Peptides against a protein of PDB entry 3B8E. Designs and how they scored, part 127

Target 1, 230 residues: chain A of PDB entry 3B8E
Amino acid sequence: PFLIFIIANIPLPLGTVTILCIDLGTDMVPAISLAYEQAESDIMKRQPRNPKTDKLVNEQLISMAYGQIGMIQALGGFFTYFVILAENGFLPIHLLGLRVNWDDRWINDVEDSYGQQWTYEQRKIVEFTCHTPFFVTIVVVQWADLVICKTRRNSVFQQGMKNKILIFGLFEETALAAFLSYCPGMGVALRMYPLKPTWWFCAFPYSLLIFVYDEVRKLIIRRRPGGWVE

## One batch from the design tools (peptide; made by RFdiffusion4, then SolubleMPNN)

Design b2_p19_8_s4 (from b2_p19_8, 17 letters changed)
Fold by OpenDDE base, seed 3:
Structure b2_p19_8_s4 (fold): chain B 230 residues (1-230), chain A 19 residues (1-19)
Amino acid sequence: as target 1 above (230 residues)
Amino acid sequence: KEVYEEALRLLELARKLRE
């Protein structure tokens, strides 16, 4: 998120402290939980054909999986970010290159996509309004991501939710999200303004989509092993 | 860039869903 902020010169979508909360508070426990996930029966029962080559392949697969998960999370967050800004009159295209004027406190007539002028204070309110929903969106997306990452090819309905550590991780990140969203003072401390309860559901369609997509993908893999969808 | 483009697509989808 911060890299995109710098590269695209858009208003800051998420504060650095909040990013740290995601990395340390929400991602750590789930990552550990995945390490303790029960081995997928179709993977771990197979002896490695060649220890050297198979290790490399596995490392590449793991790296790609984590990379994909990170991209999906970022997409979810930015989805919410753009939705909020669009609702406030700033279309995505208009945000490109806007940061310089956006962050200038002496410019009080920044125009939105509809010609409405925004003062510095108004802009900052909108910016900070994005932070909390962005964070919550990441958490909601992580719910789906963690569930789908339990298996490579098996459905979550087949393996079930047997990993208690994973369940704890989901609970922990949700509790943290609620705390950061509604605890008094978070607006000042973390630049995270209170979240309207409706925004918790903003990422739900996205999470559902990726969940369904993954289940379909896994179904295809089971029916057609060695396909391009792997 | 790819993430941004996908985000734009998602935003467009969201707008369509709200209409």
Scores: peptide ipSAE 0.000, ipTM 0.260, DockQ to the pose 0.022; fails the geometry check
Fold by OpenDDE base, seed 5:
Structure b2_p19_8_s4 (fold): chain B 230 residues (1-230), chain A 19 residues (1-19)
Amino acid sequence: as target 1 above (230 residues)
Amino acid sequence: KEVYEEALRLLELARKLRE
């Protein structure tokens, strides 16, 4: 998100505080929970591997897969961001290069895509209104991410939801998202204004996308053991 | 809910002021 912010010179879609909340709040418990997840049934049935070379290759492939998932998460957040700004009069094309004027507190006549002028305060309200939904979108997408991380090869339908700690992690991050979204003072303290409940659903297509992506990936792995998608 | 309503009021106010 930050890189896109710099490259496209758009208004800041996600605040630093929210990023910290993701890194420190939402990811820790799930990460720990995965350590206690039941091993895949096929792990012990695998052919012997070269402990030096094959392990390294697999780790790289896994890292790439999670990188792709992270990209999908970011896309989901940006989608929500652009939708909110578009509903407030700023079309995506108009946002390109707008950051300089957007962040200038001395400019109180920034025009939207329809010629309406926005004061600095008005612009910041809209910007901070985007921060919360972006964060929530990431959390919702992380639901799917956490679920699919239970296994490398087996479908979620095969492995099931057996890890109670993982389930707790899902509730924890959701509770944190709700807290940051609706707790009094978050607008001032964290620059996160509350959002309409409907925005929680904006991320669902991306959660589904991640789920489908991973299921397809795992299906390919099962059909082609040792493939490049593992 | 109260915070949400306040935020909506602020957004509405902002929209009115920009016109």
Scores: peptide ipSAE 0.016, ipTM 0.412, DockQ to the pose 0.023; fails the geometry check
Fold by OpenDDE base, seed 2:
Structure b2_p19_8_s4 (fold): chain B 230 residues (1-230), chain A 19 residues (1-19)
Amino acid sequence: as target 1 above (230 residues)
Amino acid sequence: KEVYEEALRLLELARKLRE
């Protein structure tokens, strides 16, 4: 998120402290929970071929999986960010390169996509309004991501929800999201303004899509092992 | 301190706008 902020010169979608909360508070417990997830039966049946190469491959696979999950989460967050700004008159194309004027407190006539002028205070309210939904969206997307990462080939319905640590992780991140969204003082401390409950559902279509896509992908893998879809 | 005061002002303004 921070890299995209710099490259695209858009208004800050998520604060640095909030990012830290995601990395240390939200992502850590789910990551640990995944480490204790039961391995697929097919993986367990495989004897280690070469300890040196297999270790390297496993590290690469874990790194790639974590990177992919992070990208999916970021995409979900940015989707919510753009939806909120679009509802307030700022279309995505208009946001490109707007950061310089957006962050300048002396410019009080920044125009939106419809020609309406926004004061510095108004802009910052909209910006901070994006922080909380962005965070919540990441959590909602993580629900789906954690579920689909349980297996490479098997359906979620086949393996089930047997990992109590994973379930605990889901509740923990949800509780953290609720705490950061609704606890008094979070608007000042973390620049996270209170979130309307309806915004929790903003990421649900996205989560559903990735869930369905992953189930279809896994179905194809089961029917056609060794394909490019892996 | 300035950032905190600004944040507080913005929060108050946001509350007023949401009423």
Scores: peptide ipSAE 0.015, ipTM 0.450, DockQ to the pose 0.025
Fold by OpenDDE base, seed 4:
Structure b2_p19_8_s4 (fold): chain B 230 residues (1-230), chain A 19 residues (1-19)
Amino acid sequence: as target 1 above (230 residues)
Amino acid sequence: KEVYEEALRLLELARKLRE
């Protein structure tokens, strides 16, 4: 999110503190949980990792968690970000290059896509309103992403939800999201304003699409081993 | 401190706008 903020010069979609919460609070446990996932019947030939003798995290797990999942999370977050700003009159194309004027407290007549003028305070309220939904979107997307990452070829319906640590991680990040979204004082402390319940569902279509796409991909792999989609 | 104070002002403004 921060890289896009710099490159595209758009209003900041996600605050630094929120990013830290993602990195330290929501990503670590789920990422580690993958190390304890049971072996996939058709790909993994070795026994599950022994927590007493093996390292918790290896390069492969790190790459999955912080590479691929991170990119998907960013896409989901930006989707929510653009939806929120569009609902407030700022279309995506209008946001490009707007940061300089957006962050200038002395400019109180920044126009949206429809000619409405926004004061600095109003703009910052809208900006901070994006933080919590962005975070929640990441959590919701992680539900799907982490589940599909359990296996390379097997369907989630075949492999099942046997990893208790993964399940715990999902609940932990959801609880954290709820805490940050609804606990009094979070708006002041973390610039994460209270979230309307409807925004919890904003990421669901995206998560569903990713889930369906992955299941279809895996189905193709099973039917045509050695394909390019593997 | 400045960030905190600004956040408070924004929250108050947000409350007023919601009324």
Scores: peptide ipSAE 0.007, ipTM 0.392, DockQ to the pose 0.025

## One batch from the design tools (peptide; made by RFdiffusion4, then SolubleMPNN)

Design b2_p20_1_s1 (from b2_p20_1, 18 letters changed)
Fold by OpenDDE base, seed 5:
Structure b2_p20_1_s1 (fold): chain B 230 residues (1-230), chain A 20 residues (1-20)
Amino acid sequence: as target 1 above (230 residues)
Amino acid sequence: ALAELQELLQRLQALREQVL
């Protein structure tokens, strides 16, 4: 997110506070929950391949898969960001390079894509209105990520939702997202303004995309054991 | 993350001083 903010010079899509809430709030309980997930039945039954070479390959492939999931999460957040700004009159093309004027408190006549002038205060309200649904989008996408991380090869439908700690993690991150989104004073304290309930659904296509991607990946692994996708 | 946390804490302290 921050790299795209620098490269594209767009208004800040995700606030510092929201990043901290992701790193400290939403990711810890899931990480603990995965440690208590039942080992996939076939991971334990595979004869140790050469433990030095095959462990390194598996670690690289896992790291790459998590990197890909993280990119899809970021894309989901940016999609929500661009939709909100477009609904407020700022089309994606118009946002390119706008940051300098957007962040200047002395410029009170920044034009949107329709020629409407925006004061500094109005612009910051819109920016902070984007931070909350970006965060919520990440949480909703993380639901899919947490569910798929239960297994490396088996379908989610085969393994089932047996881990109670994982389920608790999903409720915890959702409750945190609801608290940050709707609790009075979050706009002043955290610069997270309330979002319309409809924004919770904006991430669902990306959650579905992650789920489908992982199920396809796992299907390929099942059909081609020891392939490059493992 | 630690620098961001420190900045957040400073902002919260400043807000507390304004309310209080």
Scores: peptide ipSAE 0.019, ipTM 0.508, DockQ to the pose 0.031
Fold by OpenDDE base, seed 2:
Structure b2_p20_1_s1 (fold): chain B 230 residues (1-230), chain A 20 residues (1-20)
Amino acid sequence: as target 1 above (230 residues)
Amino acid sequence: ALAELQELLQRLQALREQVL
């Protein structure tokens, strides 16, 4: 997110606080839940035939899978950001290079894509209105990621929701997202303005995409064990 | 980002002083 902000000179899609809440709140508990689930799954696996090569391959695969999921999460967040700004009159093309004027407190006549002038205060309200939905989008996409990471080869439907730690992680992320989105004072304290409940659904297509992608990946792995997708 | 974090910390401190 921050790299695209610098390269494209767009208004800030995700605030520093929101990034910290993702990294410390929504990424850490899932990471712990996944660490416990991997430990349980590895206890059930036979010792790797070659611990050095099979561990290296598995680490590369996990890294690639997490990298791909992280890219889809970022795309989901940016989609939500662009939808919100478009609903407020700022089309994606118009946002390119706009940051300099957007962040200038002395410019109170920044035009949107329709020629409507926006004051600095109005622009910052719209910017901070994007931070919360971006965060919630990441959380909703992480629901799919957590469910997916439960199994490397089996469908989620076959393994079921037996891991209590994973279920707890899903509830904790959801509770944190609800707290940050709706608790009084979060707009002032965290620059995270209240979220309309409808924005929770904006991420669902991306969660479904991740879910379908992983089920297809697992299906390929099951049909071609030892293929390049492993 | 560091300036924004500092501004946030200052706002949180000011809020803490208003609530306490």
Scores: peptide ipSAE 0.020, ipTM 0.521, DockQ to the pose 0.035
Fold by OpenDDE base, seed 1:
Structure b2_p20_1_s1 (fold): chain B 230 residues (1-230), chain A 20 residues (1-20)
Amino acid sequence: as target 1 above (230 residues)
Amino acid sequence: ALAELQELLQRLQALREQVL
C-alpha cells in the first residue's frame, strides 16, 4: 500500500494508525495462535531429506506464497480504496499524481473527476474514510489467510477448525475491526471514520480468491509432492 | 508516518488524561 502511495502519488490509502492496528491487533494473536498450533503431521514428520537444499527451497516457497498472499491482500485493499474514492467523485486515473495538491492545506479547490471542488477538510474526511474500509478489507482477507496458514498440505475442510486460539484470533481481529469502525470517537482518535456495513462485503471476493488459491496450491502439492509450488 | 504516530500518541495521551 505505502509503496503504491509513493510511486503513484495517490492520496494515502491506509494510515499509519491502521497499519499499526493491523500489526499489533490483527497479526499478533494469529502469530501466537500459529505458534501454539500443533504442526500439521505432514510438516513435522518429514525430516528434510537434505537439510541444506530442502530448507532453502521451503523458505523460498514460503516467501513466494506470503508474497503472493500479501499482493492479493493489497489488491483487495486498493480495490476498496478506489471504489470509495470513485463513489466520492475521484476516479482512479484522476488520483494519479494528485497527492501533492491533495495534501496541500492551502489548496481548497481540488477538482474531482466531475469538476466538483473539494476543500482540504473535505478531502481529508474522504481520505480517512478510506482507512477504515481498507483496514476491514485486510481483516476479512486475513480470515482466509489465517485459515490457510493452519494447513500446509491438507485442505481446511480436512483439518477443520480445531485450534481454539485461532478461532479466538479471528474473533479478536473482527471485534477490533468492529470497534475501530463503529466506536464513537475513533474518527478523532485514530482518524478511522465509521464505515457502512456494506464495505465489509467488498473484501469477500478477495478472501475467497486467497482461499481458492491456497486450496489449488495445496491440491497441486498433494498431487505433485516435491514440486516447485511446495 | 512518524509525525502521524506522534500525533496519535498525543491524542491517546490526551484521551487517557480525560478518562483518568
Scores: peptide ipSAE 0.021, ipTM 0.538, DockQ to the pose 0.042
Fold by OpenDDE base, seed 3:
Structure b2_p20_1_s1 (fold): chain B 230 residues (1-230), chain A 20 residues (1-20)
Amino acid sequence: as target 1 above (230 residues)
Amino acid sequence: ALAELQELLQRLQALREQVL
């Protein structure tokens, strides 16, 4: 998010505190929960044919899979950001290069895509209105990520929801998202304005995309063992 | 490359937190 903010010079899509809440608050319990996931019986029973090469290949393929999921997650957050700004009159193309004028408190006549002028205060309200739904989008996409990461090869439907620590992680993420979104004073303390309940659903297509992607990946691995998709 | 990019992003975020 921050790299795109710098490169594209767009209004800040995600606040620093919100990023910290993702990295330290949201991701920590899930990461711990995955460490306690029962190893897929297929992973533990397969002796590595060559411990050096098979480990390196598996680590690289896992890294690529997590990287692809992380890209889908980031795209989900940015989609929500662009939708909110578009609903407030700022089309995605108009946001390119706008940051300099957007962040200048002395410019009170920044035009939107429809020629409406926005004061600094109005612009900052819209910016901070994006932080909460971006965060919630990350959490909702993270639900899908956590569920799919339980297994390397088996479908989520085959493995089921057996890890109570994983379920606790999903609950903790959701509770944190609800707390940060709706607790009084979060707009002042964290620059996270209250989220309309409808924005929780904006992430669902991306969560579904991650599920479909992973189920297709796992299906390919099951049908073609030793393929480049492992 | 994506893990390195994520690590780079985390380092840039940490740097931003030190400067802001």
Scores: peptide ipSAE 0.005, ipTM 0.350, DockQ to the pose 0.024

Design b2_p20_1_s2 (from b2_p20_1, 19 letters changed)
Fold by OpenDDE base, seed 4:
Structure b2_p20_1_s2 (fold): chain B 230 residues (1-230), chain A 20 residues (1-20)
Amino acid sequence: as target 1 above (230 residues)
Amino acid sequence: ALEALKKLLEEIKKLLEKAL
C-alpha cells in the first residue's frame, strides 16, 4: 500500500496509525500462529527426504504465497480507498499526482473530477474517512487469508490445535477493527473516522477472490505436484 | 501468475466501480 502511495503520488490511503495497527496488531498474531503451526507441522512431518532442499522449497512456496496474498490484501484496501474517494468526487485517474496539492494547507481550491473545489479541511476529512475503511478492508481480507491457511493445512494436516490460534487471531483483529472504527474519539485521536457498516462489505469481493485464488492454486498443486505454480 | 492476478483484480475493481 505505501509503495503505491509513493509511486503514484496519491492522497494517503492508509494512515500511519492504521499501518502500525496492521503490522503490530492484525499481522503479528497470525504470524505467530503460523510460526507455531509450522513448528508443530515440522514436529509431525515425517523426516523430509532431503531436509535442506524440501525445507527451502517449502519456505519459498510459503513466501510466494504470502507475497501474493499480501498483494491481494493491498489491492483490496486500495479498492476501498478508490471507491470512497470516487463517491466523494475524486476518480482514480484524478488522484494520480494529486498528493502534493492535496497535502498543501495553502491550496483550498483543489478540484475534484467534477470541478468542485475542496478546502484543505474538507480534503483531510475525506482522507481520514478513507483510513478506517481501508483498515477494515485489510482485516476482512485477512479473514479470508486465515481461512485459506486453515484449509491449506487441513488438506495436509488434520491437527486441531492450529485452528484455535488462528481463530483467536481472527477475533483479535476483528475486535481491534471494531474498536478503532466505533470507539468514540478515534476520529480525533487516531484520525480514523467512524465507519459506516456498509463499508465492511466492500472487502467481501476481495476476500472471495483470495479464497478462489487459493482454491485454484491448491487445485493446480494437486494436479501438478512440483509445478511452478507453487 | 502475479501479473495475471493483478490484471484480474484490476478488471474486477473496474467492474465493481461500474456496478457501484
Scores: peptide ipSAE 0.000, ipTM 0.200, DockQ to the pose 0.017
Fold by OpenDDE base, seed 2:
Structure b2_p20_1_s2 (fold): chain B 230 residues (1-230), chain A 20 residues (1-20)
Amino acid sequence: as target 1 above (230 residues)
Amino acid sequence: ALEALKKLLEEIKKLLEKAL
């Protein structure tokens, strides 16, 4: 998120303090929960063909999986960010290169995509209005990501939700998201303004699409073992 | 402490913006 902010020169989609809250609050407990997930029965039944090469392949596959999860979360967050800014008159194309003028306190006539002028204070309210929904979107996407990461081949419906630590992680991140979104003073402390409850549902279609896509992927892998979809 | 952290993060942000 921060790299795209710098490269595209867009208004800041997610505050650095909020990123730390994600890394320490929403990512750590789920990551621990996944470490305690029961190994997929098919993975454990595979005798390592070569312990040295199979460890390297497994480390690469884990790194790729974490990289993909992070990319999916970022895409979901940016989707919500662009939706909120578009609802406030800033189309995605107009945001490119706008950061310099956006962050300048002396420019109080920044135009939106419709020619409406925005003061510095108004722009910062809109910016901080994006931080909370971006965070909540990450949490909602993480629900799907945590569920799909339980297995590589088996459907979640086949393996079930036996990991109590994972279930606890899902509740913890949801409770943290609710706390950061609605607790008084979070706007001042974290630059996370209160969230309308409707924004929790903004990421649901995206999470559902990821879940369906992964279930279909796993179904294909089960039917065609050793395919390019692995 | 939170304000100090915010200031530090803003400084890091400014440094990154200059470096890129």
Scores: peptide ipSAE 0.000, ipTM 0.242, DockQ to the pose 0.025
Fold by OpenDDE base, seed 1:
Structure b2_p20_1_s2 (fold): chain B 230 residues (1-230), chain A 20 residues (1-20)
Amino acid sequence: as target 1 above (230 residues)
Amino acid sequence: ALEALKKLLEEIKKLLEKAL
């Protein structure tokens, strides 16, 4: 998100506070949950054919897979961001290069795509209105990510939802998202303005996409052991 | 362990709310 913010000079899609909430609230519990996940029977039983080469290859492939998942997560967040801004009159093309004027408190006549003038305060409200649904989008996408991270090769349906800590993590991140979205004062304290309940569903296609992506990936790994997809 | 984790997370949330 931050790289796109810099490169495209768009209004800030995800605030620093929101990033911290993701890192502390949504990523930490999953990391703990995964540490307690029962080792996939396939991971523990395979002796590395060559401990030096297979480790490096596996680390690269894991890094690529996480990188790809992270890109899909970011795309989901940006989709939500662009939809919200479009609903408020700012089409995606209009947002390109707008940041400089957007962030200038002395410019109170920034026009949207329809010629409506926006004060600095109004713009910041819209910007902060994007932070919450971006965060919620990440949480919803992380549901799929956490579930798929249970296994390297097996389908999630084969591994099941045995890890109580992971289940707790899913509830925790969802509860955190709900708290940040609906608790009074969060708009002021965390710049997390209240979210329409409908925005929770905006991320579901991307959550499904990640799930399908990983299931397909794992299917390929199962069919082609030792392939580049591991 | 789950209760301890829950408490820890709640404390982290509270700290985050105070720090931000």
Scores: peptide ipSAE 0.006, ipTM 0.249, DockQ to the pose 0.063
Fold by OpenDDE base, seed 3:
Structure b2_p20_1_s2 (fold): chain B 230 residues (1-230), chain A 20 residues (1-20)
Amino acid sequence: as target 1 above (230 residues)
Amino acid sequence: ALEALKKLLEEIKKLLEKAL
């Protein structure tokens, strides 16, 4: 988000404190929970790993987890950001290069895509209105990410939801998202204005996309072991 | 390599965001 903020010169999509809450608050417990995930039924049937030749973590799994899923998460957050700004009169094309004028408190006549003028205070309200939904979008996408990371090859339906620590991680990140979204004072402290309940659903298509993508990937791996998808 | 780079960029971004 911050790199795109600098490169595209768009209004800040996600505050620094909010990003820290994602990294330390919402990602830590889920990441630890994966260490306690039950071994896949097929992994336990495999020969013991050779500690000299076999890497503990498959580079392709790391690739998928941090590369592809991370890109879908970012796209989900930015989608929510652009939807909110578009609903407030700022189309995505109009946001390109707008940051300089957007952040200037002395410019009170920044025009939206429809010719409406926005004061500095009005612009900052819209900006901070984007932070909370962006954060919640990341959390909702992380639900799917965490669930799909339980297994390398088995379907989630085959592995099940037996890891209590993972379930706790999902609860913790959701509770944190609710706290940051609805607790009084978060607008001032974290620049996260209260979230309309409808924005929780904005991320669901992306969570579903990740889930379907991974289930299809795992299905292909099961049917064609050693394929390019593995 | 691309994913390692993305991860590194994300970590750098996190550090920059902590510093700002």
Scores: peptide ipSAE 0.000, ipTM 0.249, DockQ to the pose 0.024; fails the geometry check

